Peptides against a protein of PDB entry 1MQS. Designs and how they scored, part 15

Target 1, 223 residues: chain A of PDB entry 1MQS
Amino acid sequence: ILKMLFLNKDLNNNDNITTITDDIFNQQEIIWKVLILDIKSTATISSVLRVNDLLKAGITVHSLIKQDRSPLPDVPAIYFVSPTKENIDIIVNDLKSDKYSEFYINFTSSLPRNLLEDLAQQVSITGKSDKIKQVYDQYLDFIVTEPELFSLEISNAYLTLNDPKTTEEEITGLCANIADGLFNTVLTINSIPIIRAAKGGPAEIIAEKLGTKLRDFVINTNS

## One batch from the design tools (peptide; aimed at target 1 L11 K133 Q138 Y139)

Design b2_p13_4 (made by RFdiffusion4)
Pose (drawn by RFdiffusion4):
Formats: C-alpha cells, sequence, structure tokens
Structure b2_p13_4 (pose): chain A 223 residues (1-223), chain P 13 residues (1-13)
C-alpha cells in the first residue's frame, strides 16, 4: 500500500528496506497528492494505516470517488479504487473535468481487459490521455485485521454454500471470488505455495480453481 | 512486484 502511495516508486529498480527512513524520503523530496478511495478500498486502508501515516507518505487529502470533490488542478491524484464500470466512468469524468494535474489509477483487485478497453476507448476521445501516468492492478483485495489474520470480507459464506436454494451457478461464482481473494493474498506474499485442501466440498473447488490460476501465472512468466 | 502495470499506449488509440 505504501509503495503505491509513492506512485509505485522504487518499482523497476533496487532497494530492500521496509518502511522508508525520513532521511531517504528527503532524497527524492516528495510532493503532496490527493488520494481517491472508494467504500471497499477505504476499508482496506483504514485497517492498516492511520491518517498520520498517510500525511507522512505525502497524502494531503483523501476522499471517495463518489463524493462531490472540489478541484485541485495543480495537485497529483492517486486513485485506489475497485475495478468497476461505475468507478472507471468517474475517473474518465474527473480526467475530462481536469480535477487533478495527473492520474495514477490503481485498482484494488484487478482490472479486466473488458474494462481496460472501456476506460481506454473513453479516454481516447479526450485530448488528455496523456495525463494518466499509470494504471496498476494492485492485488490488495483483502483486509488484514491482526498481524496474521485476513478476511475476504465475503460475509455469510457457509450459508450461501450449503443452502439448498443456492444455484449451481451462484456457488461457482462464489468459489471463483474466494479463489481470487486467496490469489490476491498469495501474490502479496510473493511465494507460489503448494495447495493442500480437504476433498469433497468447497475447499477443493477453490483449491483447484486457485491451482489453475497460480498455474497460469507461473507459465505466463517463462516459456 | 506483485502489482500489474497496464500499457497506456491503448489510451492513445
Amino acid sequence: as target 1 above (223 residues)
Amino acid sequence: SHAKEHDLSIFKH
């Protein structure tokens, strides 16, 4: 999360510290930025970062994508928002409206090609595609409550999975999401683990789903 | 990095 608040800095280069000392913060000399969150993404940040931490990272203000936000045409913006048609539209609207000097679009989970092309087509007919400095899938779609406790914030799962009423489609969709939440965690750990799961029920479906996802990930790296 | 970067050249098309 912090690396993102630094415009995904230090990326594409060297450095293995973990929570930047102040003397180094003065090495790059950092400028204030607007931080745009949404309901879901605010829940992710406010769980691990205090307001003081945000300022210390150069974040002047933070507001939801849906609020009426007063313009700051000369101030950078970092969007950390869900990959939704609704949010993308607003980014396009803010982009046109010239609400901010720059855009650093960061997606909470992962943006589908479906919506990447959408955002891209809309932005193309603006004379301002140049202002979008970066678009990143951050893979931080989970909440870390205690140091080693995390949640996918998918409430009422045991019910949805065992309710006879539930479709054989709703179940597949639910497993697919849980498979993603795990995938989002695994990428954060930066370790491709061995999947072990109890057979017979949902855990297996999710295991085999996550298995396939992690399999492709390993492939679409080297070959 | 675990994050995925998107090519912005698509915005120019």

Design b2_p13_4_s1 (made by RFdiffusion4, then SolubleMPNN; from b2_p13_4, 6 letters changed)
Fold by OpenDDE base, seed 5:
Order: structure tokens, then C-alpha cells, then sequence
Structure b2_p13_4_s1 (fold): chain B 223 residues (1-223), chain A 13 residues (1-13)
């Protein structure tokens, strides 16, 4: 998240959020930006960052993407929103209207190819593709509710996993999605977890999938 | 990093 707020530049500081923000605030010229969120990303940001952190990151204003926003044609904008057609359309409309000087687009999860193509097509029509500086998938599919507890915000996961009518395929699919979310969370936190899960249930499946993903990642990054 | 950068070349077509 912090990386995103600093336009996805490499943050060489492995310190805590406060130290990172302080160091950046003190060492770098602050680029003031607008942060555009949706409901989901707002929850994510709020769970991880404080208002002061946003300020230190150069966020002067934050707004919801669906809200009417005043043009700030001289101010770069960071979008951190869900990868939806609606959000893409709004971004493109903002682009068309020259609402901001630059567009740094970050999706909370993976942007599907079809939506990427749609974005590309719409942007192409505007002739203002140069204003789009970045398009990232941030893979922040989690909300930290407490220091020791977070949620992937997968609707009805408990019900689905515990419903005897749920097919094994559905369970497997859901477990894969959960594992992906957890994987992204781990990468976001930048720590290798010790995975513990109850045996004999979906949790074990998830743990195994996650473990595999992590192992593969470690192997691929160390090779 | 759990960040994927999209190729902006797609936007220039």
C-alpha cells in the first residue's frame, strides 16, 4: 500500500510503516496526490494506514470513486479501486475530463484481461493515454481488522465450506481462491508465515495450497 | 512484491 502511495517506487526501507513514511517524508520531495478509493479499498486503507500516514505519503485529498469530485488538473491521482467495469468507466471519464494531471491506477485485485482490454480501448479513444502513468494490480484482497486477525472478505465462505450441499469442486475452487488471497496477504506483509490449520477440513486444503504457492514463490525468487 | 505491473503499451494501440 505504501509503495502504491509513492507511485510504486521501490522502497528500500524495511522499517515499519512509520519509519518508512517518516524517512520518505524527510528525504524526498512530497508529491501531493489525490487518492481515489472505493468502499472496499477504503476499508483496506483504513485498516492499514492512518490519516497521518496518508498525509506523509502526499495524499492531500481522498475521495470515493463514485463521488462527485472536483477537477484538480494539476494534481496527480492515485486510483486504488476494485477491478470492475464501472470503475474503469469512471476512470476513463475522469481521464476524458482531464480531472487530474496524471493517473496512477491500482487495482485491489487482478484485473481480468477482458477489462484490461476494455480499459485500453477506451483510453485509446480518448487520445490521452500519456496521462496514464501506471496500471498495477496490488493484490490487496484483505482487510486487517485487528493485528492478529484479518479477513479476505469472501462472501459466505463459511457457509459454502460448511454446507453439505456444496460440491467438492466448489470447495476446491473456493479453497484455491482463499489460498490466493492468503498468498497475496503474505506477500503484502512481507513475512513468511508458519502455517497451521485444522486437519481434515477445508483449512487443511487451503494450507496445503498456500504452502505450495509460497514454496514455489520462494524457489522462483531465489533461483 | 504482490504487485503486477501492466504493460502500458496496450493503452497506446
Amino acid sequence: as target 1 above (223 residues)
Amino acid sequence: SPIKKHDLSLLKK
Scores: peptide ipSAE 0.283, ipTM 0.862, DockQ to the pose 0.650
OpenDDE base, seeds 1, 2, 3, 4: peptide ipSAE 0.277, 0.268, 0.275, 0.254; ipTM 0.860, 0.853, 0.858, 0.847

Design b2_p13_4_s2 (made by RFdiffusion4, then SolubleMPNN; from b2_p13_4, 6 letters changed)
Fold by OpenDDE base, seed 1:
Structure b2_p13_4_s2 (fold): chain B 223 residues (1-223), chain A 13 residues (1-13)
Amino acid sequence: as target 1 above (223 residues)
Amino acid sequence: SPVKKHDLSLLKK
């Protein structure tokens, strides 16, 4: 998420969120940006970042994509939304109306080819493709359902998972650790969860690992 | 990779 908020620039994964934001805040001029979210991504952001973190990252305003938003033609915008036709249409409409100066588009999960082609076609028609600076799949789609929120307190998990320099082995190892934590939580609360995860990213890997652990446990305990 | 960058060349056509 932090990389996304800093326009997907390389960040030091050895630092925690506070250290990274403080270093950037002190060393570089803050570029103020608008953050556009949907309901799902709002939950994701809220689970990982505090309001102060957003401010330190230069997010002056955050809004829902479906909400009426005032034009800020001189301000860059970061979209972090689900890969849906509806969201794409709204983004394109914002582009047509020159709602913002630059568009940094991040999807919470993998954008399918058909929707990518739709986005490309619509953007091409506008003649304003130069305003779209980035299109990323962030693969950060975990649902936090209130009122019971918990954290595994794994430092820099998001940064590690989203750093392109992180090896597959490191990712796999971290996902395993997360799955172990979730497994222990499930056992502690003595409730079998319905597992929901975005496809194509770390969340799916974690979900699969967790599912396997739970199945093995059930089999072994009923044995 | 947990992050995928899309090719913007598709958008410029």
Scores: peptide ipSAE 0.312, ipTM 0.859, DockQ to the pose 0.469
OpenDDE base, seeds 2, 3, 4, 5: peptide ipSAE 0.290, 0.296, 0.297, 0.306; ipTM 0.857, 0.863, 0.866, 0.869

Design b2_p13_4_s3 (made by RFdiffusion4, then SolubleMPNN; from b2_p13_4, 5 letters changed)
Fold by OpenDDE base, seed 5:
Structure b2_p13_4_s3 (fold): chain B 223 residues (1-223), chain A 13 residues (1-13)
Amino acid sequence: as target 1 above (223 residues)
Amino acid sequence: SPIKKHDLSILKK
């Protein structure tokens, strides 16, 4: 998230959020930006960052994407929103209206190819593709509710996993999705977890999948 | 990586 707020530049500081923001605030010229969120990303941001963190990251204003926003044609904008057609359309409309000087687009999860193509097509029509500086998938599909508890916000996961009518394929698929979310969370937090899960259930499946992903990642990054 | 950068070349077509 912080990386996103700093336009996805490499943050060489492995310190905590406060230290990172302080260091950046003190060492770098602050680029003031507008942060555009949706409901989901607002929850994510709010769970991880404080208002002061946003300020230190150069976020002068934050607004919901669906809200009427005043033009700030000289101010770059960071979008951190769900990868939906609606949000893409709004972004493109903002682009058309020259609402901001630059567009740094970050999706909360993977942007599907079809939506990417749609974005590209619409942007092409505007002739203002140069204003789009970045398009990222941030894979921040988690909400931190408490320091020791977070949620992937997967709808009805508990019900699905505990419904005897759920097929093995569905369980496997869901477990894979959960593992992916956890993997992304781990990478986002930038810590290697010790994985513990109850045996004999979906949690074990998830743990195994996650473990594999992490091991593969570590091997690939260290090789 | 938790972050994937999209190639902007697609936007220039």
Scores: peptide ipSAE 0.317, ipTM 0.877, DockQ to the pose 0.618
OpenDDE base, seeds 1, 2, 3, 4: peptide ipSAE 0.314, 0.292, 0.301, 0.295; ipTM 0.876, 0.866, 0.871, 0.861

Design b2_p13_5 (made by RFdiffusion4)
Pose (drawn by RFdiffusion4):
Structure b2_p13_5 (pose): chain A 223 residues (1-223), chain P 13 residues (1-13)
Amino acid sequence: as target 1 above (223 residues)
Amino acid sequence: SNVLDNYNKYYPS
């Protein structure tokens, strides 16, 4: 999360510290930025970061994408928002409106090609595609409550999975989401683990789904 | 499109 608040800095280069000392913060000399969150993404940040931490990272203000936000045409913006048609539209609207000097679009989970092309087509007919400095799938779609306790914030799962009423489609969709939440965690760990799961029920489906996802990930790296 | 050119996925190294 912090690396993102630094415009995904230090990326594409060297350094292995973990929570930047102040003398180094003065090495790059950092400028204030607007931070745009949404309901879901605010729940992710406010769980691990205090307001003081945000300022210390150069974040002047933070507000939801849906609020009426007064313009700051000369101030950078970092969007950390869910990959939704609704949010993308507003980024396009803010982009046109010239709400901010720059845009650093960061997606909470992962943006589908479906919506990447959408955002891209809309932005293309603006004379301002040049202001979007970066667009990143951050893979931080979970909440870390305690140091080693995390949640996918998918409430009422045991019911949805065992309710006879539930479709054989709703179940597949739910497993697909849980498979993603795990995938989002696994990428954060930066370790491709061995999947072990109890057979017969949802854990297996999710295991085999996550298995396939992690399989492709390993492939679409080297070959 | 600059959007497509500027698109990336974050993977920790």

Design b2_p13_5_s2 (made by RFdiffusion4, then SolubleMPNN; from b2_p13_5, 5 letters changed)
Fold by OpenDDE base, seed 3:
Structure b2_p13_5_s2 (fold): chain B 223 residues (1-223), chain A 13 residues (1-13)
Amino acid sequence: as target 1 above (223 residues)
Amino acid sequence: SNVLEKYSKYVPK
């Protein structure tokens, strides 16, 4: 997240947030930026960063993407939002209206190819592609609630998995979604975990799916 | 990851 706020520059991730922000604040000129969020990313940011951290990162104004925002044509903007068609359309509209000087787009999870192509096509039509400086996917499908505890914030997951009326297909689908979230967490931490799960239930299914994803990723990354 | 770099061959310049 901090890397994103500093326009995806390399940072030492072994240091705490305060040390990183202080070092950057003292050594580099701060670029003042606008931060555009959605409901999901707001929760993510709030779980990790304090208001003072945002200020030290040069974020002076933050707002929701769906809010009616005032134009700041001389100010660069960082978008940190879900990879949805709706958000892409809003970003393109903001581009058309010259709402900001530069656009640094960060999606909370993987951007599918079809949406990337849609974004590219719409941007090309505007003739303002030069204002799009970055497009990143951050793989942040989790919220840290405690130092060693996080949540994927999947609504009614426990109820769905324990309801006898839930179909096998629904369970499998939900387990896949959970595994995806965990996989993204692993990528964010940048370490391969040891997976432990209770046997005979959904946890085992999730563990198996996650294990497969990790193995595939390692193979593909090393090839 | 940098999406522009990853999909540079598919994105119009």
Scores: peptide ipSAE 0.034, ipTM 0.662, DockQ to the pose 0.112
OpenDDE base, seeds 1, 2, 4, 5: peptide ipSAE 0.030, 0.025, 0.032, 0.030; ipTM 0.626, 0.609, 0.634, 0.643

Design b2_p13_5_s3 (made by RFdiffusion4, then SolubleMPNN; from b2_p13_5, 5 letters changed)
Fold by OpenDDE base, seed 4:
Structure b2_p13_5_s3 (fold): chain B 223 residues (1-223), chain A 13 residues (1-13)
Amino acid sequence: as target 1 above (223 residues)
Amino acid sequence: SNVLKNYKTYVPK
């Protein structure tokens, strides 16, 4: 998250948030930015950072992507939003309207190829692709409640997975979502995951899906 | 990262 707020520059990961922000604040000129969030990312940011942290990171103002926002054509914007068609359309509209000087787009999770292509296509049509400075998948599809505890914030996950009336398709879909969230978490934490699941239930499905995703990622990264 | 290469999956029987 901090890396994103500093336009995905390399940060010393050994320091706490305060130390990092202080060091950057003291060593570098602050680039003032607007932070554009959605409901989900707002929760994520709020769980990890304080308002003062945002300020120290150069965030002068933050707002929801769906809210009416005043143009700040001389200010760069950081988008940290869910990878949805709706958000992409809004970003493109903001681009068309020259709402900000530069666009740093960060999706909370992996952007599907079709949506990436859609984004690229729409941006190309605007003729303002030069304003898009970066597009990142931040893999932050979780809320951090404390340094060692996080939540995927999937509504009714437990109930759905344990309700005998839930269909196999629903379970599979939910398990996929959970696996995606865990995958993103693993990538974000950058630690060796130990996946342990009970046999014969949704947990096993999730574990298998997560394992597959991790293996695929490793293969793709090494090739 | 190289860290992900050492992940383990355990499913109790």
Scores: peptide ipSAE 0.035, ipTM 0.503, DockQ to the pose 0.034
OpenDDE base, seeds 1, 2, 3, 5: peptide ipSAE 0.025, 0.028, 0.032, 0.029; ipTM 0.492, 0.458, 0.501, 0.466; seed 1 fails the geometry check

Design b2_p13_6 (made by RFdiffusion4)
Pose (drawn by RFdiffusion4):
Structure b2_p13_6 (pose): chain A 223 residues (1-223), chain P 13 residues (1-13)
Amino acid sequence: as target 1 above (223 residues)
Amino acid sequence: SHAKDLTEELKNL
């Protein structure tokens, strides 16, 4: 999360510290930025970061994508928002409106090609595609409550999975999401683990789904 | 990094 608030800095280069000392913060000399969150993404940040931490990272203000936000045409913006048609539209609207000097679009989970092309087509007919400095799938779609306790924030799962009423489609879709939440966690750990799961029920489906996802990830790296 | 960069894909579209 902090690396993102630094415009995904230090990326594409060297350094292995963990929570930047102030003397180094003065090495790059950092400028204030607007931080745009949405309902879901605010829940992720406010769980691990205090307001003081945000300022210390150069974040002047933070507001939801849906609020009426007063313009700051000369101030950078970092969007950390869910990969939704609704949000993408507003980014396009803010982009046109010239609400901010720059855009650093950061997606909470992962943006589908479906919506990447959408955002891209809309932005193309603006004379301002140049202002979008970066667009990143951050893979931080979970909440870390305690130091080693995390949640996918998918309430009422035992019910949805065992309710006879539930479709054989709603179940597949739910497992697919849980498979993603795990995938989002696994990427954060930066370790491709061995999947072990109890057979017979949802844990297996999710295991095999996550297995396939992690399998492709390992492939679409080297070959 | 675990973050996926889509910038070039967006610019190419």

Design b2_p13_6_s1 (made by RFdiffusion4, then SolubleMPNN; from b2_p13_6 with H2N A3I N12S)
Fold by OpenDDE base, seed 3:
Structure b2_p13_6_s1 (fold): chain B 223 residues (1-223), chain A 13 residues (1-13)
Amino acid sequence: as target 1 above (223 residues)
Amino acid sequence: SNIKDLTEELKSL
């Protein structure tokens, strides 16, 4: 998330959020930006970052994408929103109306090919493709529903893990995928968690895999 | 991280 706020520049993720923001603040001139969110991404940002962190990252104003927003034609905008037709249409309308000076678009999940083509077509019609500086997708492997709860949104995970026909290899593979998602979440939050899992089931397997990944990461970052 | 840069792909369409 911090990477996004700094226009997807490479950041050293081994430091605390405060250390990263302080270092950047001291080394570079802050580029003031507008942050545009939807309901889902708002929950994500609120769970990971404090208001002061946004300010240190150069976010002067943040708003919901569906809200009426005042034009700031001299200010770059960061979009962090779900990849939906509705959001794409709004972004294109903002582009057409010269709402902002530059557009940095970050989709929370994978952008389907049909929507990418739709976005490209609409942008082409406006003749303002030069204002689109970045487009990223698959930014999050998880969805925050509440500040204390998130989901990896893996379809049929519960059914697969509880189906007696599921092979050990399939279970192991799914557990590895879940552990990868959790690991990415940890890196996003930039905090090493205390892991708690029920014993004797898939949760324990996942916890063990995640623990190993975290240990390996710590070793590699301290070397 | 599975973050993908689609900037050039978008502009090529």
Scores: peptide ipSAE 0.522, ipTM 0.940, DockQ to the pose 0.423
OpenDDE base, seeds 1, 2, 4, 5: peptide ipSAE 0.510, 0.504, 0.498, 0.501; ipTM 0.937, 0.937, 0.936, 0.935

Design b2_p13_6_s2 (made by RFdiffusion4, then SolubleMPNN; from b2_p13_6 with H2N A3I N12K)
Fold by OpenDDE base, seed 3:
Structure b2_p13_6_s2 (fold): chain B 223 residues (1-223), chain A 13 residues (1-13)
Amino acid sequence: as target 1 above (223 residues)
Amino acid sequence: SNIKDLTEELKKL
């Protein structure tokens, strides 16, 4: 998320968010920009970042994509929204109206090919493709539903893990995928968690895998 | 992280 706020530049994620923002603030000039969110991404941002973090990242104002927003034609905009037809249409409308100077688009999950093509077609019609500076997708491997709860949104995970017909290889593979998602979440939040898991089941396997990934990460970052 | 840069792909369409 911090990477997004700094226009997807490489950041050192070894330190806490405050240290990172302080270092960046001292090393380079802050680019002031607008952050445009939807309901889902708002929950994510609120769970990870503080108001002071946004300010230090150069976010002067933030708004919901569906809200009426004032034109700021001299200010770059960061979109962090779900990859939907509705959001794409709104972004294109904002582009048509010259609402912002530059467009940095970050989709929270994978952008389907048909929507990518739709976006491309609409942007082409406007003749303002030069204003689109970045398009990223698959930014989040998780969904925050409330401040203290999130989901990796892996389909049928519970059923797969509890089906007697599921092979050990399939279970191990799924647990690895879950651990990867959790690891990415940790990196996104930029904090080392205390892991708690029930014993004797898949949760313990996942916890062990995640622990290993975290240890390896710490070792590699300290080398 | 599975973050993917689609900028160039978009511009080629």
Scores: peptide ipSAE 0.496, ipTM 0.935, DockQ to the pose 0.424
OpenDDE base, seeds 1, 2, 4, 5: peptide ipSAE 0.483, 0.484, 0.471, 0.471; ipTM 0.932, 0.934, 0.931, 0.929

Design b2_p13_6_s3 (made by RFdiffusion4, then SolubleMPNN; from b2_p13_6 with H2Y A3I N12S)
Fold by OpenDDE base, seed 3:
Structure b2_p13_6_s3 (fold): chain B 223 residues (1-223), chain A 13 residues (1-13)
Amino acid sequence: as target 1 above (223 residues)
Amino acid sequence: SYIKDLTEELKSL
């Protein structure tokens, strides 16, 4: 998330959020920008960042994508929203109206090919593709419901893991998907967790997979 | 990283 707020520049992921924001604030010129969110991404941002973190990242104002927003034609905008047809249409409308100077688009999850093509087609019609500086697809497949509690929203995960008819391959695949979701969460929070899991079940498998992913990540980031 | 840069792909379409 911090990487996104700094226009997807490389950041030192080994430091905590406060240290990173302080270092950048002191060493680099801050680019003031608008942050546009939806309901889902608002919850995500609120769980990870403080108001002061947003300010230090150069976020002057933030708003919901569906609300009426005033034009700021001289200010760059960061979109962090779900990959939906509705959000794409709104972004294109904002582009048409010259609502902002530059557009940095970050989708919260994978952008389907059909929606990518739709976005491309609409942008081409506007003739303002030069204003789109970035389009990033992220994989934040989790929902924060409460502080210290979140869900990966994997359908029928409990049933699948407890069904005696489920194959070992299916269990392994599901555990891998869960571990991927948790790994994405860790990367988003920029903090290496202590992993605790019950022994003798799927939770242990997931913990082992997540541990491996984290070790690999640390090795790759230190190289 | 699970972040994909789709900028060039979008503009090539």
Scores: peptide ipSAE 0.430, ipTM 0.916, DockQ to the pose 0.480
OpenDDE base, seeds 1, 2, 4, 5: peptide ipSAE 0.395, 0.389, 0.394, 0.376; ipTM 0.902, 0.898, 0.905, 0.896

Design b2_p13_6_s4 (made by RFdiffusion4, then SolubleMPNN; from b2_p13_6, 4 letters changed)
Fold by OpenDDE base, seed 3:
Parts: sequence; C-alpha cells; structure tokens
Structure b2_p13_6_s4 (fold): chain B 223 residues (1-223), chain A 13 residues (1-13)
Amino acid sequence: as target 1 above (223 residues)
Amino acid sequence: SNIKDLTDELKSL
C-alpha cells in the first residue's frame, strides 16, 4: 500500500511504516496528491494506515469515487478502487473533465481483459491518454471485512480442505497458496506477525509454511 | 506479490 502511495516506487519493507515515511520525507520532496477510494479499499487503507501516515505520504485529501469531488486540475490523483465497469466509467469521466493533472490507477484485484479494453477505448476517445501515468492491478490478495478480520477470498477453500476426496497434493497446494496470500498480506502491512493456528489440521500446515516464508524473507533481506 | 503493471498494455490498445 505504501508503495502505491509513493507512485509504485520500490520501498524497503524491512522497516515499519513510520521509519519508511520518515526516510522518504527526509530524502525526497513530497509530491502532494489526492487519494480516491471505494468502500472496499477504504476498509483496507483504514486497517493498515493511520491518517498521519497518509499525510506523510503526501496525501492531502481522500474521497470516495462515487462522491462528487471538486476539481483539482493541478493535483495528481491516485485511484485505489475495485476493477468494475462503474469505477472505470467514473475514472474516464474524471479524465474527460480534467478533474486532476495526472492519473495513477491501482485496481485492488485483477482487471478483466474486457474491462481493460473498455478502459483503453474510452481513454482513446478522450484524447487524454497522456494523463494516465500508471495502471496497476492485483494490488490486494485479501479483503478486509472488519478492522481485525480479513479474508483471502479463495473460492471453495473450506470445501476443498474438508472433502474426503481431496488428495494430499491438492491440500498441500491449497495450503501453499493460502500461505502465499498471508505472506503478501504481511508484506502489505509491513509487520511481522505472531502466528497462531489450531494444531492437527490445515491451519498448522499453513502456519508452518508461512513461518518458513517469513524466516527466508528475513534472512534474504538481512544478507 | 502479484501486482502487475498494465500501463504499457493499456496504451498499446
């Protein structure tokens, strides 16, 4: 998330959020920008960042994409929103109306090909493609439902893990996928967790895999 | 991380 706020520049994830923001603040001129969210991404941001963190990242104001927003034609905008037709239409409308100076678009999940083509077509019609500076997708591997609860939204995970017909290889593969999602979540939050899992089941397997990934990461980043 | 840069792809369409 911090990477997004700094226009997808590489950041050292070994430090806490405060250290990262302080280092950047001291080393580079802050680019002031607007952050545009939807309901889903708002929950994500609120779970990971504090208002002061946003300010240190150069976010002057943040708004919901569906809300009426005042034009800021001299200010760059970061969109962090779901990849939907509705959001794409709003972004294009904002582009057409010169709502902001530059557009940095970050979709929370995968952007379907048909929507990418739709976005491209609409942007082309406006003649303002140069204002689109970045387009990223698959930014989040998890969905925040509550401040202390999130989901990886892996389809049929519970059913697969509890189906007696599921092979050990399939279970192992799914557990690895879950561990990868959790690992990415840890990197996003920029905090090494204490892992707790029930013993004797898939949760323990996942915990072990995640622990290994975290240890390897720490070793590799400190070498 | 599975984050993907689609900027060039978008502009090529």
Scores: peptide ipSAE 0.520, ipTM 0.940, DockQ to the pose 0.426
OpenDDE base, seeds 1, 2, 4, 5: peptide ipSAE 0.500, 0.504, 0.486, 0.496; ipTM 0.935, 0.937, 0.932, 0.933

Design b2_p13_7 (made by RFdiffusion4)
Pose (drawn by RFdiffusion4):
Structure b2_p13_7 (pose): chain A 223 residues (1-223), chain P 13 residues (1-13)
Amino acid sequence: as target 1 above (223 residues)
Amino acid sequence: SHAKDRTEELHAI
């Protein structure tokens, strides 16, 4: 999360510290930025970061994408928002409206090609595609409550999975999401683990789903 | 980094 608040700096280069000392912050000399969150993404940040931490990272203000936000045409913006048609539209609207000097679009989970092309087509007929400095899938779609306790914030799962009423489609969709939440966690750990799961029920489906996802990930690296 | 950069893909479209 902090690396993102630094415009995904230090990326594409060297450095292995973990929570930047102040003397180094003064090495790059950082400038204030607007931080745009949405309901879901605010829940992710406010769980691990205090307001003081945000300022210390150069974040002047933070507000939801849906609020009426007064313009700051000369101030950078970092969007950390869910990959939704609704949010993408507003980024396009803000982009046109010239609400901010720059855009650093950061997606909470992962943006589908479906919506990447959408955002891209809309932005293309603006004379301002040049203001979007970066667009990143951040893979931080979970909440870390305690140091080693995390949640996918998918409430009422045992019910949805065992309710006879539930479709054989709703179940597949739910497993697909849980498979993603885990995938989001696994990428954060930066370790491709061995999947072990109890057979017969949802844990297996999710295991095999996550297995396939992690399989392709390993492939679409080297070959 | 675990994050996926979409910038070039966006500008390519």

Design b2_p13_7_s1 (made by RFdiffusion4, then SolubleMPNN; from b2_p13_7, 5 letters changed)
Fold by OpenDDE base, seed 3:
Structure b2_p13_7_s1 (fold): chain B 223 residues (1-223), chain A 13 residues (1-13)
Amino acid sequence: as target 1 above (223 residues)
Amino acid sequence: SPVKDLTEELKSI
């Protein structure tokens, strides 16, 4: 999330949010931006960041995408929203009306090809494609349910892991997917966790896989 | 990174 707020620049993931924001605040000129959210992304942001963190990241104002927003034609905008036709149409309308100076679009999940093509076509018609500076997707592989509580969008995980008919290969595959989701969560919140898991079951397998991914990541980022 | 950059792909369409 912090990476997004700093226009997807590389950040040191070994430090907590406060340390990162303090370092950036002291070392770089802050680019003031508008943050545009939807209901889902608002919950995510609220669970991870404080208002002061947003300010330190250069977010001057934030609003919901469906709300009426005042034009700020000299201010860059960060969109962090679900990949839906409705949101795409709103973004394009904002582009058409010159609501902001630059557009940094971050979709919370995978953007389907048909919607990407729709966005591209509409942007092309406006003649303002140069204002689209970034488009990212797959930002969130989890759902925020409560503060400090996350759920991965993996269907029937509990049933699959507890079904005696499930093969070892299927269990291993599912555990890998869960570990990937958790890894993505770690990267999203920019915090390296201490991992705790019950021994003798799938949780231990997941913990080991996640630990390996984190170690590999740390090695690759420090090399 | 789990995040995918689609910027160039969008502009190529």
Scores: peptide ipSAE 0.457, ipTM 0.924, DockQ to the pose 0.476
OpenDDE base, seeds 1, 2, 4, 5: peptide ipSAE 0.448, 0.457, 0.450, 0.456; ipTM 0.923, 0.926, 0.916, 0.924

